# Designs tried in a protein design run: peptides against a protein of PDB entry 3C2G. Part 56

Target 1, 209 residues: chain A of PDB entry 3C2G
Amino acid sequence: IRTFDLLGLLLHDSDAIDGFVRSDGVGAITTVVQYPNNDLIRAGCKLLLQVSDAKALAKTPLENILPFLLRLIEIHPDDEVIYSGTGFLSNVVAHKQHVKDIAIRSNAIFLLHTIISKYPRLDELTDAPKRNRVCEIICNCLRTLNNFLMMWIPTPNGETKTAGPNEKQQVCKFIEIDILKKLMSCLSCEGMDTPGLLELRSTILRSFI

## One batch from the design tools (peptide; aimed at target 1 Q50 A94 N147)

Design b2_p28_7_s3 (made by RFdiffusion4, then SolubleMPNN; from b2_p28_7, 13 letters changed)
Fold by OpenDDE base, seed 5:
Structure b2_p28_7_s3 (fold): chain B 209 residues (1-209), chain A 28 residues (1-28)
Amino acid sequence: as target 1 above (209 residues)
Amino acid sequence: SSLEERLRKAREEQDEAFDEVIKKALEA
């Protein structure tokens, strides 16, 4: 546990983070968090989040890592694990088609919907730290969804990719009234990634209208 | 241009449609 915290302190610049990733640091973390220790899992996921935007991840095979992480956040009713895990996911899928494909094949879309659906409306949460954490989680999920949806929007110079029937059904769940309410609730929350949420709105418009 | 105007109108229509969906969702 303390080891991960220490590593997080040492990884304070992008070069150090890239070095850690190139040395299979992500694999090392995932190995450690396979042990059924909640504190260890929290610390490991937090460290994953800290390195999730590393450039070196583009060269890191995630075929085994992503499914494991997705399963971890699926079975762990821990806000900190879910926060770190969804944050990691949102960062690693960004601008990486191969990673998006792995995530989608690993049922990420459905899982994200499940996570968002699990939490109450933000206005029902009276504890400010809890409310903020929930908002961050939902934003992570929605940011990830945005990245997925963008795959299927024609670009002026790009190949038009179409969603498969299963993916289409899964993404349609995000137009549910409950999900839309939570999206709007997040937009009203201070300190959130408002530009990202607005981008998602735009993506939804282009995808479904 | 004619194309720019058409694109603007299309975007506005989409925004209105989305806003209606959101409004409905918030009222439900």
Scores: peptide ipSAE 0.022, ipTM 0.447, DockQ to the pose 0.027
OpenDDE base, seeds 1, 2, 3, 4: peptide ipSAE 0.020, 0.020, 0.021, 0.019; ipTM 0.450, 0.472, 0.482, 0.436

Design b2_p28_7_s4 (made by RFdiffusion4, then SolubleMPNN; from b2_p28_7, 13 letters changed)
Fold by OpenDDE base, seed 4:
Structure b2_p28_7_s4 (fold): chain B 209 residues (1-209), chain A 28 residues (1-28)
Amino acid sequence: as target 1 above (209 residues)
Amino acid sequence: SSLEERLRKAREEQAKAFDEVVEKAKAA
């Protein structure tokens, strides 16, 4: 735990972060978080989030790492683990088609729906710290979903990937009224990534209309 | 600015379109 905290303090420089990632730092963290210690898991996932936008991740194989992380998020009820894990997911899938494919094959779409379904509407949460954390988690999920949906939007040259029938079915769950109400509640949160939510709205419109 | 006004209008249009999608989902 102390080691992860120290690493988090030292890894504030982009070159240092890239060096850590190139040295299989992500793999090392994922090995550590396999032990049944909640504090260790929290610290490890937080560190993953801190390095999740590193340039070196583009060259890091994630075939074994990403499915493990998704399973970890699925089985842990801890908001801090879910926050860090969904944040990591949203960053690593960005602009990387092969990583998106790994995530989708690992049932990421269904998991995102499960996470959003678990939490109440933000307007029902009276505790500000809890509400803010839940808001961040939902935003991470939505940003990830947006990245997936963008793969199936036609490009100007007319080329597009087609979602499989299973993926289409899973995506359709996000337009359930209860889910949509939860998404709309995010707009009332202070500090929300409003541009990101607007982008998601645009993507949803192009996907479902 | 004219750009700011255009952005505001675009956001409002997106919000309306999203609300229409929500209403369609309620009816399904």
Scores: peptide ipSAE 0.022, ipTM 0.436, DockQ to the pose 0.041
OpenDDE base, seeds 1, 2, 3, 5: peptide ipSAE 0.009, 0.019, 0.014, 0.020; ipTM 0.385, 0.484, 0.408, 0.507

Design b2_p28_8 (made by RFdiffusion4)
Pose (drawn by RFdiffusion4):
Structure b2_p28_8 (pose): chain A 208 residues (1-190, 192-209), chain P 28 residues (1-28)
Amino acid sequence: IRTFDLLGLLLHDSDAIDGFVRSDGVGAITTVVQYPNNDLIRAGCKLLLQVSDAKALAKTPLENILPFLLRLIEIHPDDEVIYSGTGFLSNVVAHKQHVKDIAIRSNAIFLLHTIISKYPRLDELTDAPKRNRVCEIICNCLRTLNNFLMMWIPTPNGETKTAGPNEKQQVCKFIEIDILKKLMSCLSCEMDTPGLLELRSTILRSFI
Amino acid sequence: SFHEMVEEANEEEAAKMEEEREAMFEEA
C-alpha cells in the first residue's frame, strides 16, 4: 500500500506516468489487486486512476487487464473502487479504437448501464461526500459511453463504421425508460454538489 | 459537433488530472 502511495507521489506529470506504463506498471498494479484486501484494492485502483490518461496505454497489451478491471468494477461493493475503475475506463478507451474493441467484447457498455442504474436519484442522498461520489461515478460512465458513440456517427471524413448486433443491444439499453428517467432527474433535481455542473453538461452530450 | 465536444472534454479532463498530479507532488 505504501508503495502504491509513494508511486502516486512520484508520478507528478505526463512523462512520469508514461515511464511507468512503459515499465509495465499497469500490468503490475492489476496483478497485485487480485489479492482480496480492500485497502490494498482501493490503493491500487487510486494509482490506476492517476495514470489512466497516459498515451503509452495505446501500446500496452490490454486484452487481459481490461476484462479483469471490468469484472472488478462489476462485483466490488465499494464506491471508491467503482469511482477509480470507471474513471480509468473513461480515459483508457479515449482515442484508442482497439481498446474500445476490447471493452465492447467484454460488455463494457452493458456494465456502464448497470453501474448508473444501481444508484438512487441524487436528491435521495443525504451525506454530501457520498452524493458527490455517485455524481462523479455517473459522470465517468457517461463520459465512457460518449467515447464509444463517436465510432458510429456518420463523419463526412468517411469513417462510417457499422455497429454489430453486440454493440447495438448494449447501446440501445440507454434508451430504455428506467435509465432515461434517472438521467433526466439528474438534470433537474433541486442540490449543492461540486460535480453536478460537469455531470449535467456530460448528460446533455450523451443525449446528443 | 459531437466529435469535437467529446475531444475537447477529454483534453480538459487530462489537463485537470495533470494539474492535480503537480499540486500533490508540490505539497508532498

Design b2_p28_8_s1 (made by RFdiffusion4, then SolubleMPNN; from b2_p28_8, 17 letters changed)
Fold by OpenDDE base, seed 4:
Structure b2_p28_8_s1 (fold): chain B 209 residues (1-209), chain A 28 residues (1-28)
Amino acid sequence: as target 1 above (209 residues)
Amino acid sequence: SFIEEVEEADRKARERQLEELKRRYELA
């Protein structure tokens, strides 16, 4: 735990972060968080989040890392783990088609649906720190989802990939009545990525129905 | 249609959001 905290303190600049990533730091963290220690897992995921926007990640194989992280998020009810993990995911998939593909093949879309679905309505959370954390998690999910969906949206002068039947099915889960109600309940919440929320639903309705 | 219903729901939600924003500005 202290080691990760210390590492976090040392990773203040982009060069240090890139150096850590190039030295397989992400793999090292992934190894450490395999131990059944919640504090260690939390600290490790936080460190992953801290390095998640590193330039060096573009050259880092994520085929083994992403499935592991997704599984970790799936099985841990810890908000801090989920926050860090979804934050990591959202950052690493940004502008990287191959990483999006890995995540999607690893059932990330469904996982994100599960994450959003399991939390109570934001307007029902009276504890401000808890509400804020949940809001951030949902925002991370939305950002990730929108990044996925953009792969299948036709762009002017570009070839678009068609979503497979499985992906389409996973995406369409976000237009089911229960999840729609949940997402709609978030619109008026302070700190919510309202544009991202609207984009998600709009994209699904326009391109996947 | 289903799409129209969702769009209407979204419109109402955005209206509520706007009202909340206005309220916050009035209290500030």
Scores: peptide ipSAE 0.024, ipTM 0.428, DockQ to the pose 0.031
OpenDDE base, seeds 1, 2, 3, 5: peptide ipSAE 0.006, 0.006, 0.008, 0.007; ipTM 0.335, 0.335, 0.332, 0.327; seed 2 fails the geometry check

Design b2_p28_8_s2 (made by RFdiffusion4, then SolubleMPNN; from b2_p28_8, 15 letters changed)
Fold by OpenDDE base, seed 3:
Structure b2_p28_8_s2 (fold): chain B 209 residues (1-209), chain A 28 residues (1-28)
Amino acid sequence: as target 1 above (209 residues)
Amino acid sequence: SFIDEVDEAEEERRKKQLEELKRRYEEA
């Protein structure tokens, strides 16, 4: 815990973050968070989130790390761990086809649906800090989903993949009425990326039309 | 107690892993 706090203070610029990642810092964190200590897991996942936009991650073998993190957020009930983990996921899959493929093979689409499904609608949450955290988690999930869906949309100048039948079935779960109501409830959240939600809506429509 | 010894050994393993994480960062 203390070490992660100290490291977090040092990771204040992009060069320090890239240096940490080049030194297999992400692998080291994932090794440490395997211990059954909630505070350590929280601190480690928070540190992962802090380095999740590092350019050096493009050279990191995430095939050994990402499945573990996905399993961790699947089994852990802690909103802070889920927030950090989904934030990490959303950032590491951005603009990286290889990482998207690893995440999808590791059942990430289903996991995103499971995470959204476990939380109530935001209008049912009276506690503002809890509501805001849940909103952020849902936004992380939606951003990740958008990044996955974009792979399967034909673009004139882009490499397009075809989604497998299982992936298509899992994506269809996000158009269920209860999920859509939860997504719509996010529009009232403070700091909500409304343009991002509109982009996701457009992406969903392009995926099914 | 046996439980205490297990907890101490686990904490020591955690400490070593955190120290290694710090070392890797300092060498970057």
Scores: peptide ipSAE 0.008, ipTM 0.299, DockQ to the pose 0.018
OpenDDE base, seeds 1, 2, 4, 5: peptide ipSAE 0.006, 0.006, 0.005, 0.005; ipTM 0.305, 0.390, 0.277, 0.359

Design b2_p28_8_s3 (made by RFdiffusion4, then SolubleMPNN; from b2_p28_8, 18 letters changed)
Fold by OpenDDE base, seed 5:
Structure b2_p28_8_s3 (fold): chain B 209 residues (1-209), chain A 28 residues (1-28)
Amino acid sequence: as target 1 above (209 residues)
Amino acid sequence: SFIESVEEADEKAKEENLKKLKEEAEKA
């Protein structure tokens, strides 16, 4: 716990962060958070989030790390873990096709649907810190989903990948009435990624139906 | 289009929800 907190305080510049990542810092964190200690898991996931945009991650194998993190998010009903984990996920999949593929194979689309589905509507949350944290989690999910969908959108000059039947089915779950109601409830949150929400829905409607 | 209709509905929902939150904040 203390070590992760200290590392988080020391990693303030891109070179230090890249140095940490190049030294297998992400692997070290994931090893430590395998211990069943909630405080340690929170601290470790927060540190993962802090280094999740590091340039050096492009050279870091995530085949073992990402499935573990996804499972951790799945089994821990902790807003801080989910926030940090989805934040990490959203950052590491950005502009990285191979990382997107790892996440999708690890059932990330369904997991993101589960996360959104389990949270109450934002308009039902009276506690502002809780509401804001849930909003941030939803934003992380939306960013991640949009990053996935772009792989299957025909671009005028790009390689068009076709989504498999299972992926298409999982994507289409995000336009079901119950999840749409929850997503719409987030529109009132000041920190909501409204463009991202609209992009997700528009993309699904245009390209997956 | 259907997409435009969905986007319009989303904007309306956003405005309504923001109004509710402001009203609640003024009462608290």
Scores: peptide ipSAE 0.008, ipTM 0.406, DockQ to the pose 0.033
OpenDDE base, seeds 1, 2, 3, 4: peptide ipSAE 0.005, 0.007, 0.000, 0.000; ipTM 0.364, 0.335, 0.336, 0.268

Design b2_p28_8_s4 (made by RFdiffusion4, then SolubleMPNN; from b2_p28_8, 17 letters changed)
Fold by OpenDDE base, seed 3:
Structure b2_p28_8_s4 (fold): chain B 209 residues (1-209), chain A 28 residues (1-28)
Amino acid sequence: as target 1 above (209 residues)
Amino acid sequence: SFIDAVEEAEEKRREENLELLKKRYEEA
């Protein structure tokens, strides 16, 4: 725990972060968070989030790391773990087709729906810190979904991947009224990535038209 | 409070999950 906190303080510049990632720092964190300790898991996932935009991650094999993290998020009810894990997921899949494929094969689409579905409506949360954290989690999930959907939107060049039947069915769950209400609730939250949510709305519309 | 009760229930669930994970690692 203290080691992760100290390491997080040292990883304040892009070169240090890239150096950590190149030394298999992500693999080291995922090894440590396999120990059944909630504080250690929380600290490790937070550190993963801090390095999730590192350029060196494009060269890091995530085939074993990403499925493990997704399973950890699935079984842990901890909002901080879910926040950090979904934040990590959203960043690592961005502009990386191979990482998107790993996530999708690891049932990420269904997991994102499950996460969004388990939280109450934001307007039902009276505690501002809790409401903000839940909003951030939902935004991370939706941003990740946007990154997946973009793969299946036809480009002007006519080259597009096709979603499988299972993926299509799972994606269709995101147009359920309760999910759409949560999306709209996120748009009303202060400090949220409103442009990103509007982009997702556009992507969803293009995916179902 | 209701919030405290939810937090306590979530913590208990986390502890139970950690014990289940520990057992699985001991059996492997």
Scores: peptide ipSAE 0.015, ipTM 0.351, DockQ to the pose 0.018
OpenDDE base, seeds 1, 2, 4, 5: peptide ipSAE 0.014, 0.015, 0.000, 0.007; ipTM 0.433, 0.424, 0.221, 0.385; seed 5 fails the geometry check

## One batch from the design tools (peptide; aimed at target 1 Y83 N91)

Design b2_p29_1 (made by RFdiffusion4)
Pose (drawn by RFdiffusion4):
Structure b2_p29_1 (pose): chain A 208 residues (1-190, 192-209), chain P 29 residues (1-29)
Amino acid sequence: IRTFDLLGLLLHDSDAIDGFVRSDGVGAITTVVQYPNNDLIRAGCKLLLQVSDAKALAKTPLENILPFLLRLIEIHPDDEVIYSGTGFLSNVVAHKQHVKDIAIRSNAIFLLHTIISKYPRLDELTDAPKRNRVCEIICNCLRTLNNFLMMWIPTPNGETKTAGPNEKQQVCKFIEIDILKKLMSCLSCEMDTPGLLELRSTILRSFI
Amino acid sequence: MTIERNPDTIDVTDDLIEDFVNELYDAAE
């Protein structure tokens, strides 16, 4: 845990996190967080969140790491893990087609739907720290969804990709009535929460 | 997503990073 904390302090900028990724740091973190201990898992995922915007992640073999992290997000009961994992997912798929492909094959889009749907409306959360966390979680999920949807929107540049039935059923769940009601309620609930502005801006983008 | 990091400039070498990564793999064993 202290090693995770120390690496977190050392990796202050882009060159440092890229150096860590080239040294197989992401693979090391994911291997270690297989140990069933929540403080250890929380610490490892915090560091994964920190290095998630690394460009070197375009070169790291993610065929095994990514499905493992999606499974962890699916079953781990604590919000800090979910926050770190979905934050990492949103950055790791960004600008990387083959990584989006891995995520789709592992049902990443279906998982985003499940993560958003499990939380009550933001007006039903009393403690401010927790409400802000759910807010940032939902925001992370929709950011990840937005990084996927770019593949299938006609671009005059000429890269009109066709969605397979697998991608189709996952994306279409986001027009089911239950999640639309929840998403529209985040847009209008009446809520002093620092993450609310970014969340509402991201929701509008998801609908677009 | 914007990620927060340590604002201080810290000298980090590749050997230093490898030592920590190797320590993590040893801990997993």

Design b2_p29_1_s1 (made by RFdiffusion4, then SolubleMPNN; from b2_p29_1, 16 letters changed)
Fold by OpenDDE base, seed 1:
Structure b2_p29_1_s1 (fold): chain B 209 residues (1-209), chain A 29 residues (1-29)
Amino acid sequence: as target 1 above (209 residues)
Amino acid sequence: MKIKRNPEKVEVTEEEIKELVDELRELAE
C-alpha cells in the first residue's frame, strides 16, 4: 500500500508514467492484484487508471494483462475497482487497434453490457456520491463501446473491419431500452464526459442506420 | 477519460521508478 501511495505521488507527468510502463509496472500491478486483498486490489486498479493514458502502453504486450483485468472487473464487487478497471480499459483501447482486438476476443463487449446492467437506474440512487460513481462506471463502459464501434464504421479512405456475427449480436444488446435510458441519465449528470456520450450516440446511429 | 494529475513537478528518475516496480513485485512473493 505504501508503495502504491508513493507511486501515485511520483507518476504525475508523461515521462514518469511512460517510465513506469516501460519498467513493466502494469505487469507488476496485475501480479499484486491476484491476491485476495481488497486494499491491494483497490490501490492497484487506481494506479492502473492513473497510467492508462501512457503512450508506452502502445508498445506493451497486453495479451495476458487485459484478459485478467476483464475477469477482475467481472467478479469484483467493489465499485471503486470497477470504476478504475473500466476507466483503464476505456483509455488503453483508445487509438490502438491491436488492443481493441484483444479486448473483443476476451469477451469485453458482453462484459461491458453485464456491468451496465447490474447497476440500478440512476434515479433510484438517493446517495449522490454513489450515483455519481455508478454514472462514471457506465460512462467508462459506454466510452469503451464507442471505441469498438468506431472500427466498423466505413471511412472514405479506410479498410473497414467487418464485425463478426457474434460481435454484432453483442453490440445489439447496447440498444436495449434499459441501456439507452442509462445513457440518457448519464448525459444529465454533472461533471460527466458529455462529449464522449454524445459521440457514442452518433456512433450508434451510424452503426444501425 | 481525462486523468487529473497533480501539476506539482516531482523529479523522479527511471531508476527510482524501476526500484518501486520491483518493490511491487516483491509484495506478490
Scores: peptide ipSAE 0.567, ipTM 0.929, DockQ to the pose 0.765
OpenDDE base, seeds 2, 3, 4, 5: peptide ipSAE 0.566, 0.563, 0.566, 0.565; ipTM 0.929, 0.928, 0.929, 0.929

Design b2_p29_1_s2 (made by RFdiffusion4, then SolubleMPNN; from b2_p29_1, 14 letters changed)
Fold by OpenDDE base, seed 2:
Structure b2_p29_1_s2 (fold): chain B 209 residues (1-209), chain A 29 residues (1-29)
Amino acid sequence: as target 1 above (209 residues)
Amino acid sequence: MKIERNPEKVEVTDEQIEELVNKLRELAS
């Protein structure tokens, strides 16, 4: 655990983060968090989040790491782990088609829906820190979804990918009223990127209208 | 999404990073 703390302290800039990732730091964390120690898992996932925007991730094999993380955030009861994990997922798939493909093959779209669905409405959460954390988790999930949706938007040259039938079906679950309400509730959360969330909402809705 | 960064600026070398990664691997052993 002390090692994670030290790493967190040192990984404060892009160069250090990239260096860590190039040194197989993500793989190392993933190995550590396989142990049934919640403190290690929490610390490891937090560190994953810290390095999740690393440019070096584009060159990192994630075929084994990403499915493992998806399973972790599917089952782990700690909101901090879920927050970090979904945040990592959101960032790591961004602008990386091959990573998006790995995630989708690993049923990430459905998982995102599952995660959002398991949390109560934000108005039912009286504890502000808890409410904010849940909001952030939901936002991470929706942002990840948006990153997937971006795959199916035509590029300037007219090239576009098409979602498979299963993916389309899974995406359709996000226009359920409960999901939309949760998204809307996140817009009112303090400290949230409201413009970004509004854009996300628009993208999601436009995908179906 | 906002990623937390530590305000304390410390110069980190590649060798130091490798050492820390190795420590993580050791923790997993």
Scores: peptide ipSAE 0.168, ipTM 0.658, DockQ to the pose 0.725
OpenDDE base, seeds 1, 3, 4, 5: peptide ipSAE 0.081, 0.075, 0.027, 0.088; ipTM 0.474, 0.626, 0.442, 0.640

Design b2_p29_1_s3 (made by RFdiffusion4, then SolubleMPNN; from b2_p29_1, 15 letters changed)
Fold by OpenDDE base, seed 5:
Structure b2_p29_1_s3 (fold): chain B 209 residues (1-209), chain A 29 residues (1-29)
Amino acid sequence: as target 1 above (209 residues)
Amino acid sequence: MKIERNPEKVEVTSEEIERLVNLLKELAK
């Protein structure tokens, strides 16, 4: 835990963060968080979030790391772990087609839906810190989904990837009324990425029209 | 997602980072 705290203090500039990633720091974290220690898992995932925007991640093999993280955030009960993990996921897939492909093959779309679905509506949460954290988790999931959907939107040159039938079916689950209500609730929360959520809404519409 | 950074940068060497990563690996044994 002390090591994670120290790394969290040191890894604030892009060069240091990239250095950590190039030194297999992400692999080291994922190895450590395989142990059933909640404090360790929380600290490790927090550090993952801290380095999630590293450019060096584009050159890091994530074939084993990403599926492991997806399984962790699927089963772990701690909202702080889920927050950090979904935040990491949203950033690591950004602008990296090969990482998006790994995530999708690992059933990430369905998992994102599952995570959003397990939380109550924000209006049912009276504790403001809890409500905000849940909102952030949902936003992280929806941002990740947006990153996936953007792959299937035609570019100006006319080239586009096509979603498989399974992916299309899983995406369709996000237009469920309960999911849409949660999206709308997140738009009303202070400090949320409202532009990002609106972008997702636009992306969804373009994907279905 | 925007990551919050401390405006006060703490300098760290590549060697120090590598040592800390190695420490994490040892703790996992």
Scores: peptide ipSAE 0.384, ipTM 0.881, DockQ to the pose 0.690
OpenDDE base, seeds 1, 2, 3, 4: peptide ipSAE 0.382, 0.381, 0.375, 0.380; ipTM 0.881, 0.880, 0.879, 0.880

Design b2_p29_2 (made by RFdiffusion4)
Pose (drawn by RFdiffusion4):
Formats: C-alpha cells, structure tokens, sequence
Structure b2_p29_2 (pose): chain A 208 residues (1-190, 192-209), chain P 29 residues (1-29)
C-alpha cells in the first residue's frame, strides 16, 4: 500500500506515468490487486486512475488486464473502487480503437448500463461526499460511452464503421425507459454538488 | 477525464526508482 502511495507521489507528470507504463506498471498493479484486501485494492485502483491518461497505454497489451478490471468493477461493492475503475476505463479507451474492441468483447458497454442503473436519483442522497461520488461515477460511465459512440457516427472523412449485433444490443440498452428516466432526472434535480455541472454537460453529449 | 497529480519535483534517477518499485510489486505478487 505504501508502495502504491509512493509511486503516486513520484509520477507527477506525463513523462513519469509513461515511464511507469513502459515498465509494465499497469500489469503489475492489476496482478497485485488480485489479493482480497480492500485497502490494497483501493490503493492500487487509485494509482491506476492516476496513470490512465498515458499515451503508452496504446502500446501495452490490454487483452488480459482490461477484462480483469471490468470484472472487478462489476462485483466490487465499494464506490471508491468503482470510481477509480470507471475513471480508468474512460481514459484507457480514449483514442485507441483496438482497446475499444477489447472492451466491447468483454461487454464494457453493458457494464456501463449496469453501473449507472444501480444508483438512486441524486436527490435521494443525503450525505454530500457520497452524492458527489455517484455523480462522478455516472459522469465517468457516460464519458466512456461517448468515446465508443464516435466509431459508428457517419464521418465525411470516410471511416463509417458498421456495428455488429453485439455492439448494437449493448448501445440500445441506453434508450430503454428506466435509464432515460434516470438520466433526465440528473439533468433537472434540485443539489449543491461540485460534479453536477460536468455531469449535465456530459449527459447532453450522450444524448447528442 | 482530467487527472490531478501532485506537484512534486522530479528526483534524480527517476526511471531506476520506478523500475525498482515495479519489481518490488511483482515480487510481492
């Protein structure tokens, strides 16, 4: 845990996190967080979040790491883990087609739907720290969804990709009535929460 | 997603430090 904390302090900028990724740091973190201990898991995921915007992640073999992290997000009961995991997912798929492909094959889009759907409306959360966390979590999920949807929107540049049935059923779940009601309620609930502005802006983008 | 990081200075031999610490993590696993 202290090693995770120390690496977190050392990796202050882009060159440092890229150096860590080239040294197999992401694979090391994911291997270690297989140990069933929540403080250790929370610390490892916090560091993964920190290095998630690394360009070197375009070169790191993610065929095994990514499905493992999606499974962890799916079953781990604590919001800090979910926050870190979905934050990492949103950055790791960004600008990387083969990484989006890995995520789709592991049902990443279906998982985003499940994560958003499990939380009550933001107006039903009393404690401010927790409400802000759920808010950032939903925001992370929708950012991840938006990084996927770019593949299938006709671009005059000529890269009109066709969605397979697997991608289709996952994306279409986002027009089911339950999640639309929840998403529209985040847009209009009446809520002093620092993450609310970014959330509402991201929701509008998801609908677009 | 924008990531906030500490404003710590770059220590000498940072790459060697990172490699040592990553090796320590692999050993612990």
Amino acid sequence: IRTFDLLGLLLHDSDAIDGFVRSDGVGAITTVVQYPNNDLIRAGCKLLLQVSDAKALAKTPLENILPFLLRLIEIHPDDEVIYSGTGFLSNVVAHKQHVKDIAIRSNAIFLLHTIISKYPRLDELTDAPKRNRVCEIICNCLRTLNNFLMMWIPTPNGETKTAGPNEKQQVCKFIEIDILKKLMSCLSCEMDTPGLLELRSTILRSFI
Amino acid sequence: MTITRPETPTPPNLDEIIETLVAELKTAA

Design b2_p29_2_s1 (made by RFdiffusion4, then SolubleMPNN; from b2_p29_2, 10 letters changed)
Fold by OpenDDE base, seed 3:
Structure b2_p29_2_s1 (fold): chain B 209 residues (1-209), chain A 29 residues (1-29)
Amino acid sequence: as target 1 above (209 residues)
Amino acid sequence: MEIKRPKTPRPPNLDEIIDRLIQELKEQA
């Protein structure tokens, strides 16, 4: 009953989505995707992606939700789940230090590298829908990485966090030639967030030079 | 700068996704 009332609030309006998120709609979706139904999991993760830019997420406790979603992405071989989940992750960590800290503690940096590494090069994919989906997943992972790296870049005011030794080691894996080639290949895909990928390239350069 | 995904216009199929989630929850309850 309560979950249905919450889902009924999901209108195309930004205020309705903020209302859904304030009413623990993300927790409700997370409860739903615990059931071993692939169609339900896909639909739930897609819905998470659609609400992932909600301003109300800044006030939502994500301590239980985010580790669960990261585990779901880790264990599911489904590209649609991975796409939606990495997309959600990229948006939910943006401008939210607390959420970044939860994700990092939940081994998100390593997971992002694992996801990018398991997919073939885009030039090896002949099927255009599959190639585009893989490109979108890689872009989601790399956008998430950009948002993490931004924590460790000195601000004009001289305030910066330092990455821990483990985080530093995990981040260093993203300068591997294979990962850099995948980043560059995503720039050639139509309909991709090219400005975002260029910003990541700038962020990588600022983090490693 | 931190990067958000481009705001895709919320797909008109959000209602279909919601209806499907509602249906699956009814079958489990």
Scores: peptide ipSAE 0.148, ipTM 0.650, DockQ to the pose 0.158
OpenDDE base, seeds 1, 2, 4, 5: peptide ipSAE 0.133, 0.146, 0.121, 0.134; ipTM 0.576, 0.638, 0.630, 0.572

